# Peptides against a protein of PDB entry 8YR4, part 52

Target 1, 309 residues: chain A of PDB entry 8YR4
Amino acid sequence: PRGSPALQLVVLICLGLMGLERALNVLVPIFYRNIVNLLTEKAPWNSLAWTVTSYVFLKFLQGGGTGSTGFVSNLRTFLWIRVQQFTSRRVELLIFSHLHELSLRWHLGRRTGEVLRIADRGTSSVTGLLSYLVFNVIPTLADIIIGIIYFSMFFNAWFGLIVFLCMSLYLTLTIVVTEWRTKFRRAMNTQENATRARAVDSLLNFETVKYYNAESYEVERYREAIIKYQGLEWKSSASLVLLNQTQNLVIGLGLLAGSLLCAYFVTEQKLQVGDYVLFGTYIIQLYMPLNWFGTYYRMIQTNFIDMEN

## One batch from the design tools (peptide; made by RFdiffusion4, then SolubleMPNN)

Design b1_p12_7_s3 (from b1_p12_7, 10 letters changed)
Fold by OpenDDE base, seed 5:
Structure b1_p12_7_s3 (fold): chain B 309 residues (1-309), chain A 12 residues (1-12)
Amino acid sequence: as target 1 above (309 residues)
Amino acid sequence: ELEAEVMKREEA
């Protein structure tokens, strides 16, 4: 943000915290590996207790689950609130200024409420795009690259290749299926708007409907519109399940191939039991944010289309 | 994916 050195410092701190999250994503599986190895070796309690305590502390910093609500992520989100507000306000003022520069003919042809809705959508779309790109898409891609490098350096190059092929196939299929699914979602949204418009028109003409005792007819027309909507909603939801299952299958195949290879190397005493656990844990950890990648891609596409209009 | 769609519907 230009003009506020305090907000610039906050942005730098947030970028530093994002780097720390990437480091934690590598360290947490490593410490978990070390615990498994120490347990296998029947190591002294003192060494085990320190490693477990360190792991739990790192896991507290990292968080876990679909939205990683770790301490570092929460601190980043908290600090980013002021930056987001500054960016949103700046975009809103730019859009508002631009609307005032538009011709009287443009304003006379539109409802004031529609103009305001366009401005609000434009502001939300720009701010949302930046947030999704910086905080979700870029970090996920970085974690994949870091994973490929880590497995290529500390494991056999074959593990890095499996992760690369699995993630490349996952991302490609996610994009292709999401683009295909977007057609069904657009059709659903168009029918939702048409169904809502019919309900509004029926309610605005309430006196006429009452005069003709046409309530049952209007309810039946609304029911037919809902059934048509639900048919399109089913296609959208079914296509989402298909996407999720395709993603799960790709990750499952990558996990199978890599886990079998890891188990083989453990049987040959080239890797430790903890390395098998590390591989599985790391792949699952990469999978968690990737489940949302199709959503982020769609949101990005929608927001780009909303900015062009 | 579904939860992020629900969150965007609650913010809209």
Scores: peptide ipSAE 0.025, ipTM 0.670, DockQ to the pose 0.184
Fold by OpenDDE base, seed 3:
Structure b1_p12_7_s3 (fold): chain B 309 residues (1-309), chain A 12 residues (1-12)
Amino acid sequence: as target 1 above (309 residues)
Amino acid sequence: ELEAEVMKREEA
């Protein structure tokens, strides 16, 4: 936002809050570890109560594992409304100015309602993309990197390797399966639009359909279109279940390998019981936003393709 | 699960 120093300050505050969210994602598991260790050692109530109170406060700031319901995330979202509105308005004005620079021949070939719908889609797509990239994709990748570094430095290098391999495999399979699934989704959306267009055309030509007593024929054609749509919808939904199950399997294998290794090191007295709980808690925290990564990746791809057209 | 619900809302 080059024109408003106030909006630049809000962007910097939002980036600072995003950094704080990353710090909270590390601190919350650490404090939870410390509680488990203090409980195991039968520490005095005053130390335990302070650590629990601090944990609950940090958890209030972080929110749920999705990061969307925490105080810091809510404050970031609230402050970002003004930046989003400024960006949306700027994109809308750029699109509107560009539409006025287009040839009369382009305007005569298009309906005003279609032009407005293109402008609204363009504005929503750009603003949505930027928000998903900045607030979901980049932070999730940052949390993975921070996780790998944390486990490599404070645990054994084997834990950092397990997290690296698990997250790399998860991201790769998410991308590959999402690209495969995108074909089924595009086919479904094309058939949905065709089915809707047939229904609208049949209803607009209602008098002609009545004149020829063709109601049964139009209903049968509509039924065939619905059955074809449902066949594509089933493929899309089944491919989503396959994606979710593949993601769950990869995280499950990473959690199993890391949890077994952690349990082994606890048995050898190289790690504490709290470190086992920290590993499991941290991996689950990384997993929660990663479920949406396929959605964000697809949205990014779709909206980039829609901007090039 | 959540991917299916958000996907339905963004296409609506």
Scores: peptide ipSAE 0.025, ipTM 0.682, DockQ to the pose 0.322
Fold by OpenDDE base, seed 1:
Structure b1_p12_7_s3 (fold): chain B 309 residues (1-309), chain A 12 residues (1-12)
Amino acid sequence: as target 1 above (309 residues)
Amino acid sequence: ELEAEVMKREEA
């Protein structure tokens, strides 16, 4: 943000907190590994109690996956409110200034309430997109890369390869299925708008409909439009279930392959029991934010199209 | 699942 050194400092603090979240995403599984190893070795209670207390504290800072906000994420969100408000106000003023630069002919064709609704949607879309990109998409990709590096360095190259293949397949299928679903969603939205327009036109022409006793005919036409809409809605909803199930299968296969390999290396005494638990915990932790990736991709794609219009 | 809940909030 230009002009406010205080807001620049808040942005730097928020970036630092995002870095801390990435560190916690590695440390929490490591501490959980250490607990399992200490339990396996029958370590003294004092060492175990300190490690458990440290793990719980780190878990409190991290929170759970997408939707369960840890302390660090809540603090980041709290500090970011002022930055978001500054950004939103700046975008809103830019849109408002641009609307005043538009020709009188553009304004005469539109109702003032519609223009304000376009401006509000535009502001919300841009600020929402930036927030999703910076706080959800980029961190998730960073956690995947950090995971591949970590497993390649501390386990074996085979574990890094499994994570790489699993995440690459997951992302590719998410994109491909989301693009396929976008066609059904567009068809649904077009039919929804057409169904709504028919209802509005029938109600605006109420006197004419009543004069011809055509109420039953208009109701039947509306019913046909609803049935057509519901057929498209079903395709949209069914395609979402298919996406979710495909994502679950890919993660399940990655978890299976990696867990079997970990178990094998533990039986050969090349890895400890804690390392098996670390792998499973880390993969599940990567999966939680990835459930939203299709939504973010669609939001990005839709909002780019809406900004070009 | 989470994608369906966000879709409903975007359409409202």
Scores: peptide ipSAE 0.025, ipTM 0.682, DockQ to the pose 0.290
Fold by OpenDDE base, seed 2:
Structure b1_p12_7_s3 (fold): chain B 309 residues (1-309), chain A 12 residues (1-12)
Amino acid sequence: as target 1 above (309 residues)
Amino acid sequence: ELEAEVMKREEA
């Protein structure tokens, strides 16, 4: 934000908090590992209690266990409100000024309410896209990279490779299946709009429908339109279930391969029992935000299309 | 579930 040093400082603080979230994503599994190792070794209560208390505090900062956002994420979101409002207002003013520069012929051909609705959609699309990219997509990709580096350095190169292959396959299949399902969703939305338009037209022509006693005919036509819509809705919903199941299978296979390999190294006394728990916990932590990646990709794609129109 | 709920909020 140019012209407000206070908002620039808030942006820097938000970026710092995002870095802290990345550090927490590594530290929380490490502390959980340490608890498991201390429990296995029957360590003194004082050491165990300190490690457990530290873990719970870090977990409170991170969040994610209950689907709740952590304290750091909430603080970031709170501070970002002013930055978002500044950005939104700037985009709205740019769109509004541009609309005033457009020719009288353009304004005469469009209803003022449609112009405002286009401006509001454009502003929401730009601000939404930026927020999803910066706060959801980029951090998730960063966590994957950090995870690969961590497992390659502290475990074995084979664990880094398993995580890399699993996450790469997950992301690729998520994109491919999301692009495939977008066709079904577009068809569904088109049929929904056509069904709504028919209902509105029938209601606007109520007097004509009543004059011809065509109420039963209009109801049957509406029923046929609903059945066509529901056939497309089923395809959209079934494709979503297929996406979710495919994602679950990829993560399940990665978790299986890595857990078996970890268990093998524990039997050879090369790794500790806590390292087995760390691997499973870390993979699940990477999986939680990835469940939304298909949604974010779709929203990004939709917002790009809405910006080009 | 959550993807369907987010979709419903964008369409409203």
Scores: peptide ipSAE 0.023, ipTM 0.664, DockQ to the pose 0.232

Design b1_p12_7_s4 (from b1_p12_7, 12 letters changed)
Fold by OpenDDE base, seed 1:
Structure b1_p12_7_s4 (fold): chain B 309 residues (1-309), chain A 12 residues (1-12)
Amino acid sequence: as target 1 above (309 residues)
Amino acid sequence: SLLEEVLKRELE
């Protein structure tokens, strides 16, 4: 934010907190590993109790792995409110100024309520897009990269490769299936608007419909439009289930392959029991935000289309 | 009509 050093400092603090969240995503599994190893070794209670207390504290800071429920995430979200409000107001004023620069012919063709709604949608789309990119998409990609590096350095190159292949396949399939689904969703939305427009037109012309006793005909046309809409809605919903199931299958296969490999290395005494638990915990942590990745990608596409209009 | 305004508000 230009012109307010206080808000610039808040942005820097929020970026620092985002870095801390990334560190916590690595540290929490490590501490959980250490607990399992200490339990396996029958370590003294004092060491175990300290490690458990430290783990619980770190888990409180991290939250439930969705990145939205931890203390650090809540603090970041709280501090970001002022930055978001500043950005929103700036975008709103820019849109409003631009609307005043538009030709009289453009304004005469539109109702004031429609113009304001376009401005509000535009502002919401820009601010929403920025927030989704910065707080959801980029952090998730960073966690994947950090995970690949961590497993490659501290386990074996094979673990890094499994995570890389699993996440690359997951992201690729998510994009491809989401783009495929976007066609069905656009068709659904177009048919919804057409069905609604027919209902509006029939209701506006109700006197004419009554005069010709055409009520049954208009109801049947509306029924046909609803059936056509429901056929498209079903395709949209079924395609979502297919996406979710495909995502679940890819993560399941990655978890299976990596867990079997980790178990094998534990039997060969190259890794400890805690390292098996670390791998499983870390993969589950990566999976939680990835479930929403397809939704974020779609929202990004929609918001870009809404900004071009 | 008032109905047209309400319906336009909903279609937007």
Scores: peptide ipSAE 0.000, ipTM 0.328, DockQ to the pose 0.028
Fold by OpenDDE base, seed 5:
Structure b1_p12_7_s4 (fold): chain B 309 residues (1-309), chain A 12 residues (1-12)
Amino acid sequence: as target 1 above (309 residues)
Amino acid sequence: SLLEEVLKRELE
């Protein structure tokens, strides 16, 4: 944000916290590995207790699941509120100023409610797009790259290759299937709007409907429109299940290949039991934010389309 | 995911 050194410092702190989240994503699996190895070796309680306490503290900082619930992520989100408000207000004022510079002919041709809706959509789309790119897409890609580097250096080049192929295939299929699904969603939204318009028109003309005793006919027409909508909704929902299952299959195959390779190297005494647990934990940790990538990609596409309008 | 589509509808 140009003009406030305090907000610039907050942005730098948020970027630093994002870097810390990436470090935690590597450290948490490593400490979990170390606990498993110490338990296997029947290490002294004092060493085990310190490692467990350190792991739990790191896990508190990282959070569970999608990474949105950790202390570091919550602190980043809290600090970002002021930056988001500044950016939103700046975009809103720029759009509002631009609307006032437009010709009287442009304003006379449009309803005030439509103009406000365009302004609100424009502001939300820009601010949302930037937030999703910076806080969800870029960090996920960074975690994948860090994962490939880590497994290539500390395990074997084969593990790095499995992660690379798995994640590349996952991302490619997610994009392709999401683009395919977008057609079904557009058709569903068009039919939803048409069904809503028909309901509004029928209710606005209720006197005419009553005069002709056509209430049953209008209800039947509305039922037919709902059935048509539900047919399109089913296609959209079924295509989402197909996306999720395809993603699950790709991750499952990557997890299978890597877990078998880990197990083999543990039997050959090249890796420890904890390294097997580390690989599985790290792959699952990479998978959690990627489950949402298709929704982020669609959101980005929708926001770009809404900015072009 | 379905959960994020629901969360998006609640945030819009």
Scores: peptide ipSAE 0.020, ipTM 0.585, DockQ to the pose 0.182
Fold by OpenDDE base, seed 2:
Structure b1_p12_7_s4 (fold): chain B 309 residues (1-309), chain A 12 residues (1-12)
Amino acid sequence: as target 1 above (309 residues)
Amino acid sequence: SLLEEVLKRELE
């Protein structure tokens, strides 16, 4: 943000916190591995207690589980509020200034409420897109790259290859299936709007419908429109289940291949039992943000379409 | 999902 050194410092702190989150995503599985190894070796209580306490503290900083945010993420989100407000206000002022530069003919052809709604949607779309790119998409891609590097350096190169192939296939299938689903979603939304328009038109023409005793006819037409909508809604919902199941299968196959390979190397005494637990924990940890990647991709695509209009 | 509905409501 130009003109506020305080906001620039906040951005730098937020970037530092994002880097810390990436470090925690590597450290938490490592400490969990170490606990499992220490338990297996029947290590002295003092070493075990220190490692467990350190793990719990790191896990508190990281967070974990569906919908739970860690302390670092919460602190980042809190600090980012002022940056988001500055960015939003700047976009709103740019849109508002641009609207004032438009021709009188453009303003006379549109309702003021429609213009304000377009401006608000435009601001929300840009601000939302930037926030999701910076805080969800980029960090997730960074975690994948860090994971591939980590497994390639500290495990056999085959583990890095499995993670690479699994994540590449997951991302590719997520994009392809999401683009395929977008057709069904567009058809559903078009039919929803058409069904709503018919209901509004029927209600606005209530006197005419009553004059012709056409209430039963309008209800039947509305029922037919609902049935047509529900057929498209089912396709949209079924396609979402198919996406989720495809994603689950890809992760399951990657987890299976890597877990079998890890178990084999543990039996050959090349890896420890904790390394098996680390692999499983790390793959599941990578999967959690990726589960939402399809939603982020759709949102990005929608926001781009809304910016072109 | 509830998250898709919440995201739709924040984007509408």
Scores: peptide ipSAE 0.014, ipTM 0.509, DockQ to the pose 0.157; fails the geometry check
Fold by OpenDDE base, seed 4:
Structure b1_p12_7_s4 (fold): chain B 309 residues (1-309), chain A 12 residues (1-12)
Amino acid sequence: as target 1 above (309 residues)
Amino acid sequence: SLLEEVLKRELE
């Protein structure tokens, strides 16, 4: 943010916290590995207790299943509120200024409420997009890269390859299926708006409909519009299930391949039991934000399209 | 009609 050194400092702190989250995403599985290894080796209680306490503290900082529940993530989200408000206000003022520069003919052809609704949607779309890119997409990609590097350096190169192939396939399929789904969602939204517009038009013309006893005809037209909407809604929803199932299958196959390989290396005494747990824990940690990646990518696409309109 | 204005306001 230009002009506010305080907000610039907050952005830097948020970036630092994002870096800390990436470090925690590696450290938490490592400490969990170490606990499993120490338990297997029947290590002294003092070493075990220190490692467990450190793990629990790191896990508190990282959070659980949703990456947003950790102390660091919550602190980042809290600090970002002011930056988001500044960005939102700036975008809103830019849109408002642009609306005032538009031709009188454009304003006369549109209702004031429609113009404001477009402005609000535009502002929300831009600010949402930026937040999702910075806090969800970029961190997830960073965690994948860090994971590939970590597994390639500290495990066998085969683990890095499995993670790379799994995540590359996951991302590619997520993009392709999301682009395919976007067509159904657009068609659904267009039909929803058309169905709503018909209902409104029928209700606005209520006196005319009543005068001609055309209520049954208007109800039938509305029913046909609903059926058409529901057909598109079903395609949208079914395509979401297909996306989620495809994503789950890819992660499941990656987890299977890597877990089998890890188990094999443990049997060959090349890895410890804790390393098996590390791999599984880390893949699950990568999966959690990736489950939302399709939603984020769709929001990115929608917001870009809404900015082009 | 008053209904048109109310419906316009709720749809806006």
Scores: peptide ipSAE 0.000, ipTM 0.279, DockQ to the pose 0.023

Design b1_p12_8_s1 (from b1_p12_8, 10 letters changed)
Fold by OpenDDE base, seed 4:
Structure b1_p12_8_s1 (fold): chain B 309 residues (1-309), chain A 12 residues (1-12)
Amino acid sequence: as target 1 above (309 residues)
Amino acid sequence: LDDELLEYERAR
């Protein structure tokens, strides 16, 4: 952000915190491996307790589950609020100034409420797009690359290949299926808006409906619109389940192949028991943010289309 | 999971 050195420092701190999250994504599985190895070796309680305490602290910083609710992520999100507000306000003022530069013919052809709705959508789309790219898409891709490098360097090259193939297939299928399902979601949203508009129109014309005793007819037309909506909702929801199941199968196959290979190398004494646990833990950690990748991709596409309009 | 985030963000 040009003009505030304080906001520039906050951006640098947020980028530093993003780097720390990437480091934590590698360190947490390593510390978990070390705990398993120390337990296997029957190490002294003091060493074990220190490693467990360090692991739990790192896990608190990293977080876990959908959207990484860790301390570092929460701190990043908190600090970013002011940067987002500054960016949003700047985009909003740029759109507003541009609207005032547009010809009188453009303003006369559009209702003021429609113009404001376009401006609000444009501001939200630009600010949202930037936030999703920087905080969700880029970090997830970075974690995958770091994972491939880590497994290629510290495990056998076959593990790096399995992770590469699994993640590449996952991303490709996620994109293709998300593009395919986007048509069902658009159809659903269009029918939802049409159903709502019909309900509003019927209620605004309440006196006319009462005068003609047409209540049963309006209810029947509304029911038909709901049934049509539910048919489109089912297609949207079923396509989401298909996406999730496809994603789960790809990760499951990658986890199976890698876990079997790791178990084999543990039996050959080339890897430790902790390395088996590390592989499974790391793959699950890579999978968690990828569950939202289809959403991020769709949001990026929607926001790009909304910016071109 | 993919649709819940978009609904949560549209409701905000």
Scores: peptide ipSAE 0.036, ipTM 0.757, DockQ to the pose 0.327; fails the geometry check
Fold by OpenDDE base, seed 1:
Structure b1_p12_8_s1 (fold): chain B 309 residues (1-309), chain A 12 residues (1-12)
Amino acid sequence: as target 1 above (309 residues)
Amino acid sequence: LDDELLEYERAR
């Protein structure tokens, strides 16, 4: 943000917190591994209790689940509110200024309420796009790269290769299937808007419909529009299930290959039992944010189209 | 999961 050194400092703190989240994503599995190894070795209670307490504290900072509801992520989100508001206001003022520079002919052809809706949609689109890129897409890609490097350095290079192939295939299939699904979603949204418009037009012309006793005809036309919508909705929903199942299969195959390889190396005494648990935990951590990657990709595409209009 | 988050954020 230009003009506010305080907001620039907040941005730097938020970037530092994002770096801390990446460090926690590596440290949490490592500490969990260490607990399992200490339990296997029957280590003294003092060492075990310290490692467990440290793990729980790191896990509190990291959080878990979709969108990481950890303390660090919540603190980042809280600090970012002021930066987001500054960005939104700047984009809104730029759009508003641009609307005032447009020709009188452009304004005479549009209702004021439509112009405001376009401005609000444009502002929310740009601000949303930036937020998803910075806080979801970039961190997820960074976590994958860090994971590949970690497994390649501290495990056998074969583990790094399995993670690389699994994540590359996952991302590629997610993009391809999401682009295919976008056609069904656009058709669904267009038919939803047409069905809604028909209902509004029928209700606005209620007196005319009643005068001609055409209520049954209007209901039947509305029913046909709903059936057409539901046929498109089913295609959209079925394509989502196909995406989710494809993603699940790719992760399942990666987890199977890596888990079997870990188990083999543990039997050969090259890895400890804790290293097997680390691999499974780390793969699950990488998988959780990837469930939303198709959404983010589609949002990016939709937002670009909404900015060009 | 993909479509539900988008609908939830648009409903806010």
Scores: peptide ipSAE 0.043, ipTM 0.768, DockQ to the pose 0.320; fails the geometry check
Fold by OpenDDE base, seed 3:
Structure b1_p12_8_s1 (fold): chain B 309 residues (1-309), chain A 12 residues (1-12)
Amino acid sequence: as target 1 above (309 residues)
Amino acid sequence: LDDELLEYERAR
């Protein structure tokens, strides 16, 4: 935001908070490891209680699950509201100004309500896209890179390689299957719109339908449209299950390979029991946001196509 | 999971 130093500072603070989230994503598993090691060593209660309290505090800051509701994430989201509003307003004003520069012929060919709807969709798509890129895609990729570096430096190069191969395969398959699914989803959405349009047209022509006693014919045509829609919906849903299962399989194989390797190194006394728990916790933590990566990719792709049109 | 987020965001 070039026009407001205050908003630039808020953006920098939000970026700093995003960096803090990345640090928490490393620290939380480390503290959890330390708890397991202290429990294994039968450490004194005071040391254990301090480490547990610190872990819970870090976990409160981090949050957990899809769409982290942690304190740092909430604070970031709260501060970002002003930046989002500024960006939305700027895009809206740019679109509005551009609409006023368009020829009278362009305006005469379109209903004002449709033009406004296009403008609102355009503004929402741009602002949404930016938010997804900045808050979901980039952080997820950063967490993967940080994970690879962490495991390569503090465990063994083999762990870094397993994480790298697992995440690279996961991302590649997610993209490929998502692109394949996008065809089914587009077909479904097109048929949904066509089915809705038929229902609306039949209802708008209600008097004509009633005059010809054609209600049964219109109902049957609507039923056929629904059946066609449901056939496409099934393909979309089945393709989603296939994506999720493929993703689960890749993560499962990565978790298996890494967990077996961890267990082996623990038996060789090269790693502690806590390090095994750390690996599992860290991989699960990397997996949680990746479940949405296909969605983010589709949204990015859709919004780019909608901006070019 | 992929479609739930898109539906959630279309509903916003």
Scores: peptide ipSAE 0.041, ipTM 0.765, DockQ to the pose 0.377; fails the geometry check
Fold by OpenDDE base, seed 5:
Structure b1_p12_8_s1 (fold): chain B 309 residues (1-309), chain A 12 residues (1-12)
Amino acid sequence: as target 1 above (309 residues)
Amino acid sequence: LDDELLEYERAR
């Protein structure tokens, strides 16, 4: 935001908070490892209690689940509201100004409601695209890279290779299957719009339908359109389950390979029991945001196509 | 997981 030094400072703070989230993603598994090792060694209660308290505090800052709802993420989201509003308003005003500069011929061919819908879609697409790239895609890729570096430095090069291969295969399959799913989703949306249009046209022509006593015929046509829609919806939903299962299989194979290798090195006394727990915890933390990567990719593609029109 | 976030964002 070039016009407000206050908003520029907020952007810098948000970037700093994003860096802190990356540090927490490394520290939380390390502290969890340390707890497991201290429990295994039967360490004194004072050392254990301090480590547990520190872990819980770090976990409160990090959050957990499919969307990090931790204190740091919530604070970032809260601070970003004003930046998003500024960006949205700027894009909306640019689109609106551009629409007013377009020729009378362009406006005569379009309904005002269609023009407004184009403006709203354009604004939402640009603002959404930027938010997904900055807050979801880039951080997730950064966490993967940090993970590869961490495992390569502190475990063995083989662990870094397993994480690299697992995440590369995961991302590649997610993209390929998401592109394949996009065809089914487009077909579903086209049939949904056609089914809705038929319902609207039937209701607008209700006098004609009543005159011919054709209510049962229109209901049956609508039922056939719904059945056709549900056949396409099933393909879309089944393709999502296939994506999720493919993702689960890839992460499961990576987790299996890495967990077996960890267990082997623990039996050879090269690693501790806590290091096994660290690996599993860290891989699961990398997996959680990746579950949405296909959505982000599809949104990015849709928003780029909507910006070119 | 992929479609629920899209529906949640369309509802905003």
Scores: peptide ipSAE 0.037, ipTM 0.759, DockQ to the pose 0.312; fails the geometry check

